Peptides against a protein of PDB entry 6GMG. Designs and how they scored, part 145

Target 1, 331 residues: chain A of PDB entry 6GMG
Amino acid sequence: DSDDRVTPPAEPLDRMPDPYRPSYGRAETVVNNYIRKWQQVYSHRDGRKQQMTEEQREWLSYGCVGVTWVNSGQYPTNRLAFASFDEDRFKNELKNGRPRSGETRAEFEGRVAKESFDEEKGFQRAREVASVMNRALENAHDESAYLDNLKKELANGNDALRNEDARSPFYSALRNTPSFKERNGGNHDPSRMKAVIYSKHFWSGQDRSSSADKRKYGDPDAFRPAPGTGLVDMSRDRNIPRSPTSPGEGFVNFDYGWFGAQTEADADKTVWTHGNHYHAPNGSLGAMHVYESKFRNWSEGYSDFDRGAYVITFIPKSWNTAPDKVKQGWP

## One batch from the design tools (peptide; made by RFdiffusion4, then SolubleMPNN)

Design b2_p10_7_s2 (from b2_p10_7, 5 letters changed)
Fold by OpenDDE base, seed 2:
Structure b2_p10_7_s2 (fold): chain B 331 residues (1-331), chain A 10 residues (1-10)
Amino acid sequence: as target 1 above (331 residues)
Amino acid sequence: YSIYTQKFYE
């Protein structure tokens, strides 16, 4: 339980990070050291370094979600989520494939569904949409102008998102962003904001009214992207972990990875920042560690999860939590 | 918010 969670102490603003350690192709460090790096690299507001506040340190202490929380400025709502699902592959594998030895039908279907998602295409879709949004934001000084620009961009690209309802997460995301309304943030000026991306891994079989098999092996029909738009309805994601398949087995409820607004064209070279668990230096879990992983490492995920979504939110351009380039590790 | 983040393995 999070009862033993501890807020990391403040780090001096000028304290340089210790070197990160390599771990399975990713860079790893303890949360305290990440705070040091964050202050040197990501803390800038209007070009000035900032000490991570107590509130921010508290957010960060929540683990993987804390990394996204502190960098995005708000707890993830996950409303504007994208994925890519190969329906033809799914149908074909179900029809022509067969369960592995010892694999139940439900397990087979869950696995096939999981494998029918394309993380790279999902990520690319989110980047595409974020780019469209950023163009729409660029010269818009009120929400109306932003929305008009957005619709024009979508029409130009014949994007199915143009048909979304005005109240949809796609169109409402900006106005629902707290930092957009803040005086020192967007100050209600879209041109002061930029789109950023994070990813969430989670379990599909969360419906308590569904079969036990779906809760154990996945719900093949859950959390699929809508055709054309790639939007995933995340409303049914209640942070419920996978059900145990054997006595004593336990699974994690979610994993979050922060991408921000990197401009690296090669997805495989993008860096994703995430944490292992909440900070409990005096507890059984121990100190929180932060990882900077390449896309391959991030997108691989864990058996705890059978879904990956790529979520768009917004931060003020004055923040440096989402720079164009992210360097893995330190130095 | 249910913010329980635990990784049992890397």
Scores: peptide ipSAE 0.066, ipTM 0.797, DockQ to the pose 0.333
Fold by OpenDDE base, seed 1:
Structure b2_p10_7_s2 (fold): chain B 331 residues (1-331), chain A 10 residues (1-10)
Amino acid sequence: as target 1 above (331 residues)
Amino acid sequence: YSIYTQKFYE
C-alpha cells in the first residue's frame, strides 16, 4: 500500500487556494490546495514567501505526520511529550464502576483509563511549558544562557521540571533540534528559536509480551504522565496499532495534529491541522486531504487510539509555519 | 472518514 504514495506536484507561488469544504465542523481540502494555502500563509522565511520545495512536498505526502513534518522541519521524535491523567478518577471508577453490558473486564479497564486522561489539561500544560521556554529563549544567545534562564523561570514558578536531570529530553530538546544548528535557522542562537506544539494520538497496548487483552483493549498503566511534571515517557511508543478484536477489523498506527504557536487563549478556538492518509491519487486510498479542525474535533480522536500526547519542539522565528493566529479554511 | 498513516524510516 505504501508503494502507491506519490509526491504532490509543485504549485505556482502566486496561485490562490480554492475554498475549503466544511466537514464535520472542520475545514477540509485536497493536499494540492493546502499547498497553495501554505505558500500564501505559512511559507515565509525572513518575510519572503516561498514555494514549497520538492522535499517538503514529499514530507507532506506521508499524511497526518507529513503536515507536522513540513511545518516543524523534521520528522517527529516525540521526546518532549505532556499529558494529564486523573489518578483519583481512575481508581474510583475501577473500584465503584461496573462494566457495561457485554463489556469484558479488560475492555472496561482500558476504557476507564482512556477516559481518565484530560486532553484540555494536557494541552494547557504543554502551552504553559512552551511559554516558559519562550521566555528563556528570548534573550539567550548560547545554550548555556538558555538553560540558566530556563532554570530560573522554573524556580520562580516552583515547577517540578526544575528537578529533571540535565540529560532529560526537557533540557536537551533544543540542542537536539536540527534547525537550531543550521546557519539559516537558529545558528546556535536560542533567541532565534521559538517553542511550538503538536499532538500525537496512539495506542497504549503496544507491548507484545503483554496479554492479548491489553493489545486489544489497551494497557491501563502505559504512557501515563509523571506526577508534577506531566512528562510522558514515549520511549515505548513503536507505532504499533491496536490489535483487532474481531475478524477483519484493522486499526491505524497514529494520528498527528499541528498547532504551532497560536496565541488564542480559548483552547476551543485553536486550530489543529492534520491529514487523513498518505497521498495516493492513483491508488485505492485516493488523494490526501488536509483538515483544519478546532480543538474539540481534534481531541475527540478515534477508537484506534487511547492515548494523546502534546509535544514541544522548536522552529526558527524566521519561519512562518507557526503564526500567532491561524484562520480555519479558505477564505 | 478512514485514517491511514505511514511512518518514515531513515
Scores: peptide ipSAE 0.057, ipTM 0.774, DockQ to the pose 0.152; fails the geometry check
Fold by OpenDDE base, seed 4:
Structure b2_p10_7_s2 (fold): chain B 331 residues (1-331), chain A 10 residues (1-10)
Amino acid sequence: as target 1 above (331 residues)
Amino acid sequence: YSIYTQKFYE
């Protein structure tokens, strides 16, 4: 971590946000102003507005991951991740496609792999699973009841997740959620929790023992979803950025986007909240900015990343960090 | 590694 990271100061509880700045389909603001909005809109616990605590402000100051951190209540573990990969498209393009002018074979394969992921389908899979989980949570007052409900729901839908091991991240996610165990959170009552979604963009070529080409252009075989379930093994994601392909080039390690539990059926109309970097108002990076982007803007990502995962976690229903409707900007 | 993502410029 950078030594120049600064925790944003507290904002008065009743201070209203300044208007956000529109930017290429996004709404953008400085982190301090996001705190103001957060306190007005997302801070509510049991219906009561809360000032963002020093701890929460510190979490937020970490940048894009901080946005997800403060809203989910925990640092992202990324264990329950989903994606969609078109194997047929990948194989066909490798067989019948050709590298572009000046493109190496490794670069071509990496690009083809990246393009074989479908962000929208990955997102929809996560939403589908979250919906199933929410139904399972609804009337379950202990973990056993939740798991039973979950298995029944999966069976009814003929979902391959029903075959997952009991120790898998899928079935263990709830009990491994700190807020589930908190007295003022779930208090070990599944019916007090709801599933939420965030997304992570990252680089596939993170294996230092692999070829330099994979580190530069991507590992076509890495971080693919399992057939049927859509689950991605994230254990090998160590937040290692893409290797430079030219002198002086550098890439960032990841990007996180917070979706929560929006009910908007049209993926293109969903709003994703993310940050640009850690807060360093007196450093070279400058103050942290927060963006509220539509799905098309979020899912587009950057050349820094060739993978996107959609992750499910849980928050107490008493929190308002994941409302059914998210509005871009302010007012 | 530092925790950061791409900065947007306008």
Scores: peptide ipSAE 0.053, ipTM 0.780, DockQ to the pose 0.210; fails the geometry check
Fold by OpenDDE base, seed 3:
Structure b2_p10_7_s2 (fold): chain B 331 residues (1-331), chain A 10 residues (1-10)
Amino acid sequence: as target 1 above (331 residues)
Amino acid sequence: YSIYTQKFYE
């Protein structure tokens, strides 16, 4: 019920955060305290701290998606998404495996499909592509130069992405980024932009014309990455949650985690920032909490979701919402 | 815990 959503109040720019607290292996805090941290650590524009604006606080109040929204500067479109799927494992398990006790065939197939995705390899692919894009951005002062650089980089690496259509989200992502076109952002200069990564967890069984079993237990064939590129067609993701499998059961539509542009080589040591729900301090859900999780905590996900995608977008280099190093919690 | 997120319509 969006009627209970409240925009968190402004925090003084000089207000230091209270200590975060441990929560299931992650650092946790209330949304207002995250705003304090954000202002101290992530708010910088051209090296100057900024108070989180009312608009940004409103974006943040939407929950997990709000964390990605405020840090990326736009509501996630999820068009440039990557994943890794082990087709051989999937086929082998379907052939040689069997449903668990009490597990239906559809439930078994959905579970096997979910388990055939490799979150770490998906994340690695996104990081690889982001690195290629960043190299292409470095000396490009117009979009044409960026695209030429990108194609050259891909050719040098014999990457299948070089075969993507010019209209593909892969090539159009930069031009479709609002901050790229803004005078105080990229100002149409690719070299002022950098690639960043966030992740989305969602449900595969979103096709309303498919069987009830797929909506309940997952669609094993949905949202698989294309071979070679790792690209996931996200066009059918309509934020439809998993269907209940028992009376009274309900599922959430999605979860978002912000990674940015951390340079930590060990995936397990990377920090992912996400929220639990929209901010409703006077409602049944309560105040929004923000979590800073290690990759293992983020990638574990919830039973609400059977797909994870790692999405690339762009922000101006003048923003500090995606620093090279992210420290978990406070202090 | 349970998460509840709100989607934004552009």
Scores: peptide ipSAE 0.060, ipTM 0.773, DockQ to the pose 0.162

Design b2_p10_7_s3 (from b2_p10_7, 5 letters changed)
Fold by OpenDDE base, seed 2:
Structure b2_p10_7_s3 (fold): chain B 331 residues (1-331), chain A 10 residues (1-10)
Amino acid sequence: as target 1 above (331 residues)
Amino acid sequence: YSLYTQKFYD
């Protein structure tokens, strides 16, 4: 229950983190200690450390989404999402493959669809687009200039995104970013902003009007990226978890991982920051823990989810929540 | 806002 969620207490600005605990290739710590690290490493505004505010701590306390929330500065809207889906593989496997022993047809189709997504290619697409956006932002001092630059960049690369509607999430994402409009943020100056990336894992079978099988085993046709652009229509993602397949089974509604703007070229070496659940130190779930995972660990996901999207948003360049290099763990 | 309400294990 959300009623037992607690906002972590403030941490002194100069308090150093305790060492993170390694776990299966991840670095893990309790949320309070992450706040300490965040203040030392990611809190900087215009080069100055900041204590995590009560509001930010409250955001963070929501768990995995809280990590993305506090670092991006806004609750994830997930409008500008990318993925990669191998249509040929999907069709081929459906045609030539067969259900495993004990696997229903619906389960088979759901599994095949899930396996037809390529998380790495999806991530690379998002990085590619973010790079284009960053180039467009660099010398643009108003939105019009940004959009013009963006269109030029897309034309040069013959990118299908150039055909998107002006009102699409792709073109409207910047103007719809609160920090872009803030005086101490972008102040309506695109050149003060940079593109950042986070990822969301979620369940495809969210349509209540669809079959129970799709809700249990996935909807093979849902949340596929558009050909050419890689854009995923996230409008039907309502944070509905997978339906139980057996009595007593329950699934989580989503998982979020924060990447930011790391420049590491090797996807496998990138670090993703995420939380396990909302902070409930006095409840059954216990204290929230924060994980810093390599891409392999993040992209593996959980059985709760059969979709992964990589989402682009924007933060002010003056923030240090998305540095070029992210070090896993502490020290 | 939606809550992340269950614990994941490594």
Scores: peptide ipSAE 0.050, ipTM 0.788, DockQ to the pose 0.272; fails the geometry check
Fold by OpenDDE base, seed 3:
Structure b2_p10_7_s3 (fold): chain B 331 residues (1-331), chain A 10 residues (1-10)
Amino acid sequence: as target 1 above (331 residues)
Amino acid sequence: YSLYTQKFYD
């Protein structure tokens, strides 16, 4: 239904944003105004403000994924994803709990599985790993040095990630990052790159060979993190939305939130930037809006989704799309 | 808010 998608027009580089408006504990603005903020705050390359290019505006226009796309420099591949799942809680609730009134067994199991994920711990794990990666990047001037540093860091911390295969997304993520290879990006120098984080909300029941109940109410066994590492196998995520449970009901396929590389230690105070839908100012959906949400607002998610993953990727240090501090809204 | 985004395939 993206036929009515429109690329937002260019904004003058010197155009200051209008004030954001409060919306359900978030700071909200229309996409054009976000472009203005982006140019003032996040656009810097080598310390110089940049006008958002037509290509970047095109990426942004795709909605929630567009926010992550424009700030990370690539369409999300979601290969290096982390989560936290409380297996004991899950087993205990299945054993000792019971379906609510009117709730089917499948619905109960799906709900229990969803509730057994700890979004905060998942986010913390991603931040921990990103920190390790950043230390490994700091003095590495080629990929081999980076990988050696990474293995040493993991060994020092007795981290289970040290046992991952060399072909694992964990070790291949950097070399698979386009901006790492770009002359004006990393130029194949790991020390010019930094790890950043975004989050994806999606539906667990995507296996078309499974039962209809799993597609409607979730697959309790799908997209769980591996013990010790926290890694989530995202290979089965094909952007398939939840199946309707009643006539007329419909769900969207994903939501993306951009965190970047904020240094705020309190997870609850971190800011997540995301969009509501693709930009369709002349269509039924209307103009795209961008939200800057605190972690509690982001992690709450929607009924469309029963999984949240926190993904690590890389951007050049010369970009300012992932600053240490992110201020919610404007001014 | 209402969420509706472009569907992409891997």
Scores: peptide ipSAE 0.045, ipTM 0.780, DockQ to the pose 0.176
Fold by OpenDDE base, seed 1:
Structure b2_p10_7_s3 (fold): chain B 331 residues (1-331), chain A 10 residues (1-10)
Amino acid sequence: as target 1 above (331 residues)
Amino acid sequence: YSLYTQKFYD
């Protein structure tokens, strides 16, 4: 019940974290201990350590989305999303493959579609685009200069994104970022901003007018990336969970993982930070836990979801919520 | 905002 959510209390600025608990290749800790780590490692504004504010602690208390929320500075809008889908694999498997024992046709098609997404290639595409954006931001002191730089970079790389409409989320993402406009943030200066990445897991079968089978087993045609650009139209993502396939079964609506701006070249060694549920220390769910997972742990996902997207947004360079290197756990 | 997640298990 949403009424059980509690905002974690303030932690002293100089309090060091307790050791994290290793769990299946992940590092795990309770939310109040993550706040301690966050204050020591990620809280810096203009090089100065900051106590996590009450507002930030409230954002964090919402669970997995809260981790991305507090580190990005805004609730995720998910407008600039990327993925990779192997159309040939999908078609070939549908044609030549067969349902497993006890698997319905709809279940088979949903599974094949899910398996046709390549999480690593999707992540790589987002990193590629973020790098292009960062180069465009570097010496741009107004939005016009940023857009000109961006178009030049895309042209040099022969990237299909150069053909996107000026009103596309790709070109409008920076101007629509609140921290870009803030005096203590970007102050309308693109060179003060940097691109960051987070990931969302969600369900494809969200159309209430579609068949029950699609809602239960997935919509094979939904939320595919556009050819060439890798852009995913997220407009139909309404945070609707998977429909139950049996009595008593229930699914959650989404999962979020924070990557930021790590420079680790090996995707398998990158760290993704996420939460298990909203903070309810006095409720049935219990205290919120925060996980720092390697890419393979994050990208594996859950049966609740059949889609993954890698989303680009922006934060001020003066924030340390997206450092070049992220150390898993503590110490 | 009112959107949040339920319990996940490792």
Scores: peptide ipSAE 0.048, ipTM 0.790, DockQ to the pose 0.297
Fold by OpenDDE base, seed 4:
Structure b2_p10_7_s3 (fold): chain B 331 residues (1-331), chain A 10 residues (1-10)
Amino acid sequence: as target 1 above (331 residues)
Amino acid sequence: YSLYTQKFYD
């Protein structure tokens, strides 16, 4: 935690946002202005807009993770994560491809592994699963009913997730969601909850016991999805950044993007909300900015990361932090 | 669990 981090001040409930700034297909604004938009658009509980609380503003101030934090209602645990990896492509490229000029073997393998992930398919898998979960939630008034519905839905679709252990993150995700248990949240009623999605970008080479090459160029075998289910074991993600490949080089530990529950069928038209860094208006990093990016902008990521996961969690239907339609910028 | 902050320039 940086000593320079500052919690943004409260914004009047009725204060309208200033226009966002367009930037390379994104809409950008300072965090204070995002709070204004959030209060007008996303803050609603039971149809009534709310001022962002001090606690929520503090969460938000942490940067990209803060955007997901404030909208999901909890710090990301990342337990129910999905991705898509093309094993055939990976094997073929390793066999028939060759390192670029000046590229080491380790760098080549890391790059090939990164390129073998399909972000769009990973996202679509998460959306598919979220849809199944939402159907299971719809008329379930206790967890048992939800789980029964879920198993039936999975069976109907011949989905490999039906074979997951009852203790797996897949089946335990709802009961482990704080807002599910809250009186003004789910109140232990699954039908009051809905599945939502966010994404995390991170580095594969986090194992300190592995080779320096893997830490610098990626671990080709790390954080691959399980066949059939698409589930990624995120237990070894400790928010460790990529190791420098040259003197003075440094990398960021993660990036988070909030999708929510948009119904736009075209992935390229979906909007992802994220931040650049923690809020430090009086520090070297400066004020936090919030971006609303299209999928192509989000999924492109940065060289800091070689993995992308799409994570499912739950929020109460009474919250408006995950509307079916998200509009970029303001107005 | 530990809280982590992002340090990145877009």
Scores: peptide ipSAE 0.046, ipTM 0.786, DockQ to the pose 0.291

